Peptides against a protein of PDB entry 4PN1. Designs and how they scored, part 198

Target 1, 261 residues: chain A of PDB entry 4PN1
Amino acid sequence: KIEMNFLNKPIVPDTTKVISNFLTHYLITEPVEHVEIEAKLGTLIDLETQNRFEFPVMNETILNPEFNLRTRFESDMTASEHKYLNEFLNQAFRDSQKPGRLPFAYKHTKQVDLFYETEDNSRDKIRVSKNQSDNQVLACVKKRRVADLFLYCPNDAFDIRISISDELPVSMPSGNQQPSLTRLKDRVGYVHQEIKIDLTKTTQNDPVYDTTERHELEVEFGNIADLRDRAQKAKDGMEAPLFRRVQLFMDNVRILRREHS

## One batch from the design tools (peptide; made by RFdiffusion4, then SolubleMPNN)

Design b1_p27_7_s2
Fold by OpenDDE base, seed 2:
Structure b1_p27_7_s2 (fold): chain B 261 residues (1-261), chain A 27 residues (1-27)
Amino acid sequence: as target 1 above (261 residues)
Amino acid sequence: SYYEELSKLFLSEEEKKALEELERLLA
């Protein structure tokens, strides 16, 4: 007979606990009303060297926000890397359609995002999202970045930024306002067990800056209500459901960040 | 600050209690 450990009880990795606590804070303790929780693949860049940061750690590590590490996070990747991940996810999608598996859902969207300045000149811009094909308004929101948690992943192709955002629905800007920024988004979305994986090609037209193109991969919690419920249970002393959901999320992230061309 | 609040999330329950006690003593 084999037991899990000397207590014969499951234990939870510290990474899972820390992330769970981070999420619980913004779900329950100081709740964000229209919360979006996503992880982006990218690179922690050392501001001094402009190269990927080299922390004195040997594995996935949540960076302590108490320390100014003099880093920036770049969520961009190469077109080749992005293509590889797309092919990888396509294969995963196909495999998941087999009997006995839980299938992926797939969606391809093309939209244009128009950003407008607010009347109060706040840092947050109003984003109007429209369908590229018929110009139908999909959303009008003011997105505020609330918090970030960074994971340094020295053994993987990418580092991770977990972000808490508030997407506040707002009224459409006045018809006489011009957008300060325009973004075209070509997004391929995969959903598995309510975890959303999006590959996005973004073309940005800025009046001040030249046109830029970005390739991003993001993983998002697709069921915030369920996650909030789990977080509440955790606050009430039952942590297991939250830990399991966070573990699932992180496992998906880990799979993706390990893949490279 | 944002970072101060985030740092609290990394503390154990015992550490949180200790911090609260310290804050009371400084207050």
Scores: peptide ipSAE 0.000, ipTM 0.236, DockQ to the pose 0.134
Fold by OpenDDE base, seed 1:
Order: structure tokens, then C-alpha cells, then sequence
Structure b1_p27_7_s2 (fold): chain B 261 residues (1-261), chain A 27 residues (1-27)
């Protein structure tokens, strides 16, 4: 006979608790109406050295947002790393189609995002998204970054930023207004157990600056309504469903951040 | 919302039940 521990009941990792509480705040306590919750792979950079941040810890660590650590987050990776992750996910997709597995869903999209300044010159820009093939308008939104949670991962290739955003639908900008930024997105999306994984190649054209290219990987909660329900249950004293969902999310993130060419 | 709907489309009832069971096992 085997038991899990001396209490013979599951125990929740501390990381799961912290993240769950963070999510609950913006899902329930101060609810964001059009909430998007995603984790991006990237690098925490020390503003003083311009190198990867160094903190005296030996494992995955959530950084306390109350402390100014003089860091920035670069949500980018090399083309080689991005290609490797794409191949890795393609293999995972194929394996998931086998009998007895839960299958991935797959979507490849190409869109152009046009960013416009707001009339009030607010920091938040209006984003008009169009399909590259037919120039059809897909969305017009103002995305507001509400909160960030950073994970320093000294043993892995990437650090993690978990972001809470509010994506508010807004009216189209005036016809005579020129975009301040144009961004081409080539995105490959995978969905497994309602967790969304996106690989995105972004080409950015600025009227003033040179063209830049970025390679991003993001993991997103694909069922916000369910997550909100789980968070509400947690507030009502039943935390297990939320913890389990966050654990699944983080395990997927952990798999991905360990992979590199 | 698109991916929410997509995920629902690709998961059978059996797969949804399996997911729920897996979530219980993670507890």
C-alpha cells in the first residue's frame, strides 16, 4: 500500500498557489472584462548590464512585483530556437493524433496589425488587425496591459512573463489617419486541452525606424469562462479545480521553456 | 473566443471526460 504523503492527500506547489492567486485577482476580485491571460517565453534582462538577469536563486522563481529589480523582459528568441520549437510542437501534434491521446488542434494564420495613436494621445494604441490574403478587417481593439508576473528560470533557456491584458473593442480610426506602426504576423497556433500555444514570427515596419523581426512563443488560457468559474469556486473555498488548471498550464510552459536547439 | 470554440469542436465528449478525469488526478 502506498500513500501520497503522511496526510495522504494532494499538496499544491507554492508556484501554483501564487499564480492562482494572481489570476483570481484579475478574474474575480478586480475583474477585467475582456481579459487575456498569456505566458510568453523570453529573457529577463538586467538594465544595468544588458545581460540576462542574475538572481541568487537556483530554480524557477516568481519575482515579487513590489520590488524594483531594474529589469526588462524581452519577449523574443532566436530564429533557430523558434524553428526548433516549431518542429518540437509539430511532433507533439503528430503524437497527439495517436489512439488513446487527446489531439491537438492546429491553425496557421497570417495577419497584418496596424497601430494607431489615440485622440487623447494615451499610451494605449488602437490595433486594427487584417487578414493578409484579402485585407479583411478582423478586429479593431485597444489592448491594455493590466499586470505582469515574471518567472526567473535559471535552469532553462527562457524566462517567463505571465500577462493580464484587457482587449477592448473600439471604433475604427479616422480614414485619414496613418498608422504609427505596421506589424506582419505569421502565426502557428496549437490547442491542446483548451491551452493555446502560439508561435509567431513578427515583421515590424516603422515609418521612422528600420524593419525589425521578432520570434515569439506564447501560451494562453483558451477557456477564460471556465477559468473564471474555477477562480470563483476558489474564492468560495474550493480551490482544487483552479489549482489543477494552473498546474496544467504551467507544466506546458515548463516543457516549452526547456526546449532549445 | 475563436480558440475556445475550436477546442470545443475538436474534443469529443469522451475526450472531455478524459480531460476532467485527468484534472482530478492532478489534484
Amino acid sequence: as target 1 above (261 residues)
Amino acid sequence: SYYEELSKLFLSEEEKKALEELERLLA
Scores: peptide ipSAE 0.009, ipTM 0.376, DockQ to the pose 0.019
Fold by OpenDDE base, seed 3:
Structure b1_p27_7_s2 (fold): chain B 261 residues (1-261), chain A 27 residues (1-27)
Amino acid sequence: as target 1 above (261 residues)
Amino acid sequence: SYYEELSKLFLSEEEKKALEELERLLA
């Protein structure tokens, strides 16, 4: 006979607990109304060396936001890495269609994001998203970054930024306004168990640096209502449902951050 | 593996059953 431990009870990893508490804060304690919660793959860069930050830890570590580590997060990856991840996810998609598995959903979208300055000259810009094929307006929002949680992953190809954002629906800019920035997005999306995985190629014209292309991978909670419900239950003393959902999310992130070309 | 077993600890009963069924099908 084998037991789990000397109490014979499950124990939650500290990483899961910390992330769960972080999410609970912005879901329940100080709730963000139109919350978006996503993890991006990228690299923590040391501002002094401009190389990947080196922290004296040997495993996945959540960085304490109270300390200024003099780092920045770069969510870009190489085209080769991006392609590899695309192929990897395509295979995962195919495998999930087999009997006995929960299938991925797949969606390919091409959109144009137009950014407008607000009349009050606020820092947050209005983003109008349009379908690239027919110019249909998909969304008009003012996105505010609320909080970030960084995970340093010394053993993996990528570090992780978990972001809490508020996407406030707003009225369309006046017809007299010109966009301050235009961005093309080619996005391949995969959804599995309400966790959304997006590979995005972003093209942006810059007057100084010409056309720049970025390759990003993001993992997002696809069912915020469910997540909020789980977080509320956690606040009420039932933490297991939230821990399970966070564990699922992080396991998907962990799979992806280990992949590279 | 240790991590695989650890992951199983956080599965619901329904998820455990589903996993067992899948493992059976793949055996």
Scores: peptide ipSAE 0.018, ipTM 0.440, DockQ to the pose 0.021
Fold by OpenDDE base, seed 4:
Structure b1_p27_7_s2 (fold): chain B 261 residues (1-261), chain A 27 residues (1-27)
Amino acid sequence: as target 1 above (261 residues)
Amino acid sequence: SYYEELSKLFLSEEEKKALEELERLLA
């Protein structure tokens, strides 16, 4: 007989615990009402060198947000990398349709995002999302970035930013208001076990940005209500359901961040 | 197609549509 360890009990990786605690804080302790929780693939850039951040660690490491590391996170990737990931996910989708597997769901969306300034000139903008084909309003929200957690991944193609955001539904801007920014989004979405994986090509006309086209990959918790329930249970002493969901999420992230062209 | 046959057995209507869309994009 083989046992898991000398206690013959499962052990939760420290990374899972840290992330779970991070999520629990914004789900339960200081709850964000309309919370969005996503991980973006990208690169931690050292502001001093303008190269990828170098830290004396050899594997995936959660950076302490209490320290000013003088870094920026670039969520963009090359078109080639994005294409490779798309092909990879397409294959994963196909494989998941086979008997005995849990299938992916797939969705291709093209939308335009219109950003409007708020009346109080707050840094938070109102985003109106419309379907490009029929101009149907898909959403009108004020998105606020609440917190970030960065993972430095020296062995992988990408580093990770896990973000907590508040997407507050708001009324449509007044008809006389002009958008400050317009973005076209071409999104290919994959959903597996309520984890959403989105490949997004964003085109924007903003003279402030060096590039008008961005390629991003995002992994999002697709069932926030369930996640919040799991987090509450964790606060009440039953941590296993939350840990399992977080581990699933992170495993998907880990798969993706290793892929490159 | 192979996937069409599988869809009859294992896929919801929504998933079938998603698969068709993917096939269209990859054609």
Scores: peptide ipSAE 0.000, ipTM 0.294, DockQ to the pose 0.010

Design b1_p27_7_s4
Fold by OpenDDE base, seed 3:
Structure b1_p27_7_s4 (fold): chain B 261 residues (1-261), chain A 27 residues (1-27)
Amino acid sequence: as target 1 above (261 residues)
Amino acid sequence: SYYEELSLLFLSEEEKKELKELLEKLK
């Protein structure tokens, strides 16, 4: 007979606990009303070397936000890497349609994001998202970055930024106001077990630096209400449901960050 | 496998059952 440990009880990884506590804070303790929780694949850059940051650890680790590590996070990848991930996810999608599996959902969207300055000239801009084909308004929000949690992943192709944002619905800008910035987004989205995986190509015209293209992959919690419920249960002493959901989220992230062209 | 054993630590009883069934189908 084999037991899982000397207590014969499940043990939750420290990473899962730390992330769960982080999420619980912004879901329950100091709740963000219109919360968005996403993980982006990218690279932690050392500001001194302008290369990928090197930390004296041998595996995935959450960086302590209380320390100024003099880093920046670049949420970008090469077109080749992006294409590879797209093909990888397409195959995963196909495989999930087989009997006995939970199927992916798939959606391809093209939108334009228009950014407007606020009347008070605050740093937070109003984003109007429109369907690129018919110019239908999809959303009008004021997005505020609330918190970030960075994971250094020395064994993988990408590092991870988990972000808490507040997406406040707001009224449309005045008709005479011009956007300060316009971005085109080509997004392919995959959903599995209410976890959203988006591959996005962003095109931005810059008067000074010409047209730039960005390739991003993000993983998002697709059911915030459920997540908030799980977080509340965790605060009430039942942590398992939250830990399981966070573990699922992180496993998906871990799969993706290991893939590269 | 190691991963299978690790996964079982975090799954509900229902999820464990589903995983076992899935693994059997893959044999």
Scores: peptide ipSAE 0.020, ipTM 0.469, DockQ to the pose 0.021
Fold by OpenDDE base, seed 4:
Structure b1_p27_7_s4 (fold): chain B 261 residues (1-261), chain A 27 residues (1-27)
Amino acid sequence: as target 1 above (261 residues)
Amino acid sequence: SYYEELSLLFLSEEEKKELKELLEKLK
């Protein structure tokens, strides 16, 4: 007979605990009402060298947000990498349709996002999302980035940013107001066990960026209500459900960040 | 398959078409 350890009980990785605590803070302690929680694949760039950040660690490491490490996060990848990930996820989708597996759901969405300045000159813009095919309004929100947690992943193709955002539903902008930015989004979405994986091609004319097209991969918690419930239970002393959900989320992220063309 | 059919319940007609094309490519 084999035991897991000298207590014969499962051990929660420190990474899982740290992330769980981070999420719990914005789910329960200082609750974000319309919270969105996602992880994006990208690259931590050292502002001094303009190369990928180098930190004296040998594996996945959560960076302390209290320290300014003079980095920026580039949530982008090459078209080739994006294509590879798409093919990878397509295969995963196919495999999951087999008997005995939990299936992926698949969705392809093409939308246009119109960004409007707020009347109070807030940094946050109002985003109106419309279906590209029929121009139907899908959402009108004011998205505010609340917090970020960065994972440096020296052994993988990508680093990770976990972001907490508040997507506040708001009224449509005045008809007289013109959008400050228009963004086209071509999104291929995969959902497995309520974890959303999105491959997004974004086209925008932004003078700030060198390229008009971005290729992004994001992993999102698809059931916030459940996650909040789990976080509340964790605050009440039952941590296991939250840890399990975070572990699942991170395992999916880990799979994806290792893949590259 | 059963799971494919379930997935289709949440898709637009255009998305259904795309999914079908995808599935055909994966055969």
Scores: peptide ipSAE 0.000, ipTM 0.291, DockQ to the pose 0.011
Fold by OpenDDE base, seed 2:
Structure b1_p27_7_s4 (fold): chain B 261 residues (1-261), chain A 27 residues (1-27)
Amino acid sequence: as target 1 above (261 residues)
Amino acid sequence: SYYEELSLLFLSEEEKKELKELLEKLK
């Protein structure tokens, strides 16, 4: 007979605990009301070398947010990488439709995002999202980035940024206002076990970025209410449900960041 | 607990201040 370990109990990886704690803080301790939690695939860039940062570690490592490591995160990838991931997810979608599996859901959307200045000239912009086909308003929000957690992944094609955002619903800007920025988004979305995976092609004229086209992959928690409930239970001493959900999320992220052409 | 220790990494500035004040009181 073989046992898992000398206690014969499941062991939770430290990565799971750290991420769970990070999420709990912004779900429960200092709760973000309209929280969005997503992981983006990208690259940690060393500001000095402008190359991918090199840390003296050999595997997936959460960077301590208390330190300024002189890095920036680039959430872009090549068109080839993006295409490969799309094909990979399409196959995963097909396989999940087979008997005995939990199926993916799929959605393809094309939208335009219009960004407007706020009346108080705050840094945060109002984003109006519209469907490209009929110009129907999909959302009007003011999104604020609250916190980031970075994972350096030396063995994989991509590093990871987990972001906490506050996406506050707001009223439409006045009809006399002109958008300061326009962004076109072509998004294919996959949902599996309430975790959303989005491949997005973005076209915009950005004064900050040299490229007008970006290719991004993001993984998002699709059921925040459930996650918040799990986080509350964790604060109350029952950590297992939260750990399980975070593990699922991270396993999906790990699968994706390992895939490349 | 390990969870509590990890929580220190994600404290707001206000929470850090409160913790510092508490620790000073305990000296």
Scores: peptide ipSAE 0.000, ipTM 0.247, DockQ to the pose 0.399
Fold by OpenDDE base, seed 5:
Structure b1_p27_7_s4 (fold): chain B 261 residues (1-261), chain A 27 residues (1-27)
Amino acid sequence: as target 1 above (261 residues)
Amino acid sequence: SYYEELSLLFLSEEEKKELKELLEKLK
């Protein structure tokens, strides 16, 4: 006979606890009404060297936001890396369709995002998303970045930024307003157990810098209501459901950040 | 599968084609 440990009870990784507390704050304590919670793969860049930063740690580490670490996060990857991840996820999708597995859902979307300045000249812009094929308006939101949590992952291909955002639905900009920025998004979306994984190619036309293309991978909590419920339970002393969901989320992130061509 | 069926409810014809192609590669 074997047991899990000397208590014979599950134990939660510290990373899970830290992230859970972080999420609970913005779900329950100071709740963001239209919250979006996502992790993006990218690179923590040393502002001095412009290379990937090297922290004196040997494994996945949540960086303390109280410290100025002189870094920036670049949520981008090479086309080759992005292609590899796409192939990887395609295979995972196929495998999940086998008997006995929980299947992925799949969606491919092409949209155009139009960004408009707000009347109050706030930092946040209004984003109008339209379907590229029929120009149907999909969403009109004002997205505010509320908080970030950075994970340095020295053993993996990518570092991680977990972001809390407020996506406030707003009215369409006036017809006389011109967009300050236009982006084309080609997004392949995978959903597994209400965790959303998106591979996005973003094309942006800049009159000064010409056309630029970005390749991003993001992992998002697909069921915020459930997550909020779990967070509330955690505040009430029952932490297990929240920990389980956060661990699932992080395990998916960990799988993805380890993959590289 | 359950999620395949759900996906089909919300996919365009082009997306359905892509999904079918992905599923075909499983065989």
Scores: peptide ipSAE 0.000, ipTM 0.300, DockQ to the pose 0.011

Design b1_p27_8_s1 (from b1_p27_8, 8 letters changed)
Fold by OpenDDE base, seed 1:
Order: structure tokens, then sequence, then C-alpha cells
Structure b1_p27_8_s1 (fold): chain B 261 residues (1-261), chain A 27 residues (1-27)
């Protein structure tokens, strides 16, 4: 008989604990009502060098938010990288349809996002999302970024930003209000075990600058109610369900950030 | 340029979705 370790019990990686605690805070301690929790692939950029940030670590590391590292996060990748990830996910989708596997679900959406300034001149904009095909309103929300947790991943193609956001449903802007920004989104979404993986191509028309395209990959917790329940159990002393869910989420993120063309 | 439709054209399930999208766009 082989045992896992000298206690013969699973051990929880420190990364899992840190992330779990981070999530628990915004799910339970200071709960965000309309919480969105996602990880985006991107690059930590050193503001001084404008290159990828270099930290003296050799593996995946959660950056301490108490330190101002003078970095920015670029949630973008090349079209080639994005295409590669799409092909990778397509293959994963196909493989998951085989007997004995849990299948991916798939959805392809094209939408237009219209951004409006708030009457209170707050930094938060109202986003109206519409289907490109029929111009039907899909959502009208005010999204507020609540917190970020950054993972520096020196061995992988991408760094990670885990974000807590509040997506507050709001009423439509007044008819006389003009959007300050319009974005076209072409999105393919994959769902596996209630974890959503989205590849999004965003086109933004700028009157001054040429049309810019952004290519993003995001991983989102698809079942917030379940996650909140797990977080509550963790606060009550039963941490295993939360740790397992976070581990699953992070393993998916880790798979994706390692893939590149 | 990269197209999701082109990238997924070989997957039958995606073909149906793409077809649906085209139909919606044409309506």
Amino acid sequence: as target 1 above (261 residues)
Amino acid sequence: SFSFSEATKDIPEYQELDKLQRELEAS
C-alpha cells in the first residue's frame, strides 16, 4: 500500500489557501452581492521597463498586494496565441465528448457593448450589452472592480489576474445619453464542471486611432451560489470543499497559461 | 485575421451553432 505522505492525508498547497481566503473575504466576510470571480491571462508589465515584470522567484507566486510593485496588467495576447488556445480548447472539447468523460458545453456569441457615463460622474460606467444580430439587450450593468490578486508565473506564457467584481444590474441609460465607448465582442465560451472559459476578441473603434483588437482569455466560476456555500462552510471550519473547488479552478488556469504557440 | 467560426468549422457541434448564428444575422 502506498500512502500520500507520512500522515496519509491530502495536503493543501499554500497557493490554494491564499486564494481561498481571498475569495472567502469577498463572498462571506464583506460579501459582494452580484459577485463575478474570474481569472484573466495576461502579462504583468513593469512600468519602468515596459517589459514583462521580473520578480526574483522561480515559480507561480501570488504577489503581495501590500507592495506597490509599479506594474500594470495587460489582459491581452497576440492573435496567434489566441488562435492556438482556441484550437487547444476545441480539442479539449472534442476529447471531453468521449465516453467516461464529463463533456464541455459550448456557446458562441457576438455582442456589442455600449458604455455610458453615470450621472454621478463616477468612475464606474454603465455597460449595455446587445446581441449584434438583433440588437436585443442582453444586460445592463454597472461593473465595479472590487479587488485583484496577481499571480506571477515565470515559467508560463502568461501571468494571471484573479478579479473580484460587482456587476450591479441597473436601469437603462436615458435615451438622450450617448455612449462614450462602443466595443464589439466575438466570444466563444466553454463550460466544464461549471467553470467557464471564454475566448474573446474585442474590437474597439476609436475616432482618433485605428481600430484596435484585443484578444482575451478568461476563466470564471460559473456557480457562484455553490462557491459561496463552500466559502461559508470554510468559515464554519470545513475548508475542504472550498479548497477542492479552488484547486480545480486553478488547475484549469494553469493548463491554459502553459499553452502557447 | 483570426475567426472563431473558421477555427471551429471542423467541429460538428460548432457547425450547428455557426449555422444558427448566420441565420440570426440574416434575419
Scores: peptide ipSAE 0.030, ipTM 0.514, DockQ to the pose 0.011
Fold by OpenDDE base, seed 3:
Structure b1_p27_8_s1 (fold): chain B 261 residues (1-261), chain A 27 residues (1-27)
Amino acid sequence: as target 1 above (261 residues)
Amino acid sequence: SFSFSEATKDIPEYQELDKLQRELEAS
């Protein structure tokens, strides 16, 4: 007979604990009311070299936010990488429809995001999202980035940024206001076990830069209420449900960040 | 220059799954 370890009990990876604590802080301790929690695939760039950051670690590592590493995160990938991930997820979708599996749900959306300056000239912009086909208003929000957690992944194609944002619903801007920025989003969304995986092609006209196209992959917690409940239980001493959910989320992220063209 | 028409161009990579989803919904 063999045992798992000398206690013969499951053990939680440290990465899971750190991320769980990070999430718990913004779900429970200092709760963000309209919280969005997502992981983006991208690249940590060294500001000095403008190349991918090099850190003396050999595996997935959560960077301590208290240290200024002089990095920026680029949440973009090449069109070919984006295509590859799309094909990969398409296959995953097909496979999940087989008997005995939990199926993916899929949705393809095209929307226009209009950004407006606030009357107080705050840094935060109002985003009006409209359906691209019929111009129906889907949402009007003021999004604020609350916190980021970066994972350096030296063995994988991508690094990871986990972001906590506050998406505050707000009133529509006045009819006399013109948008300062317009983005077109073509998004394919895959949902599995309430984890959302989105491939997004974004086109925008920047007044300073030429028209830019961005290809992004993001993984989002699709059930915030459940996650908040799990986080509360964790604060109350029952951590297992939260750890399991975070582990699921991170495993999906880990699968995706290893894929590339 | 920015073009909405270009930005809204269908991405071939998405077409397969769109088809699959429609088929699934119809079955």
Scores: peptide ipSAE 0.032, ipTM 0.496, DockQ to the pose 0.011
Fold by OpenDDE base, seed 4:
Structure b1_p27_8_s1 (fold): chain B 261 residues (1-261), chain A 27 residues (1-27)
Amino acid sequence: as target 1 above (261 residues)
Amino acid sequence: SFSFSEATKDIPEYQELDKLQRELEAS
């Protein structure tokens, strides 16, 4: 006979608790109305060394946001790594189509993003996304980054940034406005159990990052309403549903960040 | 912005540590 532990009860990892509380804050406590919650794979860069951040820890660690660690997060990977992950996800997709599995959904989209300055000259830009093939407007939003939570992952290929964003639907910019930035976005999306995994190739001139092409992988909660419901239940004393959903999300992230070419 | 203290305020382990720290400081 085997038991889970000396209490023979499930235990929740600290990482799950911290992330759950982080999400609950922006879902319930100070709710973001049009919240987007995603994790991006990338690299924490030490601003002093310009190399990957080194911290005296040996495994996945949530960095305390109250401390300025003098880092930047580079949400990018090599083309080779991106290709490898694409192939990996393709195989996962194929395997999930087999009997007895929950299938992935797959979608490939190519869009152009047009960014417009706001009248108040806010740093928050209006993004108009259009389908490249037919120029159909897909979305018009003002996206604001609300909060970030960084995970330093010394044993994995990538570090993680979990971001809370507000994607406010807004009216189309006036016809006389010119975009301040235009990007081409090639996105391959995988959805499994309402968790979205997107591989994106973005082509743009970015003076900040000095790059014309970026390769990103992001993992997003695909059902915010359900997540918000779970968070509310957590606030009401029933935490298990939220913990389970966060655990699922993080397990997917953990799988992906360990994969590399 | 997000606060670590807010993230941990309801986590029993951190509450216990805070208690222990207060006790230590009072000694």
Scores: peptide ipSAE 0.000, ipTM 0.217, DockQ to the pose 0.209
Fold by OpenDDE base, seed 2:
Structure b1_p27_8_s1 (fold): chain B 261 residues (1-261), chain A 27 residues (1-27)
Amino acid sequence: as target 1 above (261 residues)
Amino acid sequence: SFSFSEATKDIPEYQELDKLQRELEAS
């Protein structure tokens, strides 16, 4: 007979607890009303060296925001890496259609995002998203990045940024107002157990990074209401449902960040 | 604190990039 530990009870990894607490804060304690929670694959860049950040750890590590490590996060990858991940996810999609599995859903979207300045000169611009094919307005929002949690992943191809954002629906800008930025998005989305995985090709004039095309992979919680419910239960002393959902999310992230050509 | 502002408040180099980066990523 084998037991899982000397108590023969499940134990939650510390990473799961830390992330769960992070999420609970912005779901329950100081709730963000129109919250978006996503993880992006990318690279932590050391501002001093301009190379990938190096920290004296040997595995996945959540960086403590109390310590200013002088890093920036680049949510980008090469076209070849992006292609590989697309092929990988396509195969995962196909495999999930087999009997006995939970299937992926798939969607391909092309949209244009128009960014407008706000009257108060806020750094958070209004984004109008339109379908590229018929110019239909899909959304008009003001997105505010609330918090970031960075994971340094020395053994994997990518580091991770988990972001909390507030995506507030707002009125359309005035017809005479011109966009300050235009962004084209080509996105393929995969959904499995309400976890969304998106591959996005973004075309824009980037004044900061001087990139015309960016390749991103993001993993997002697709059911915020459920997540908020789980977080509330955790606050009330029942943590298991939240831990399970966070574990699922992180396992998907871990799978993806390990994949490379 | 888990806030972005708290994480970057003492990093001048990041502060310069933060504004522009946030604008670019607001989508």
Scores: peptide ipSAE 0.007, ipTM 0.250, DockQ to the pose 0.055; fails the geometry check

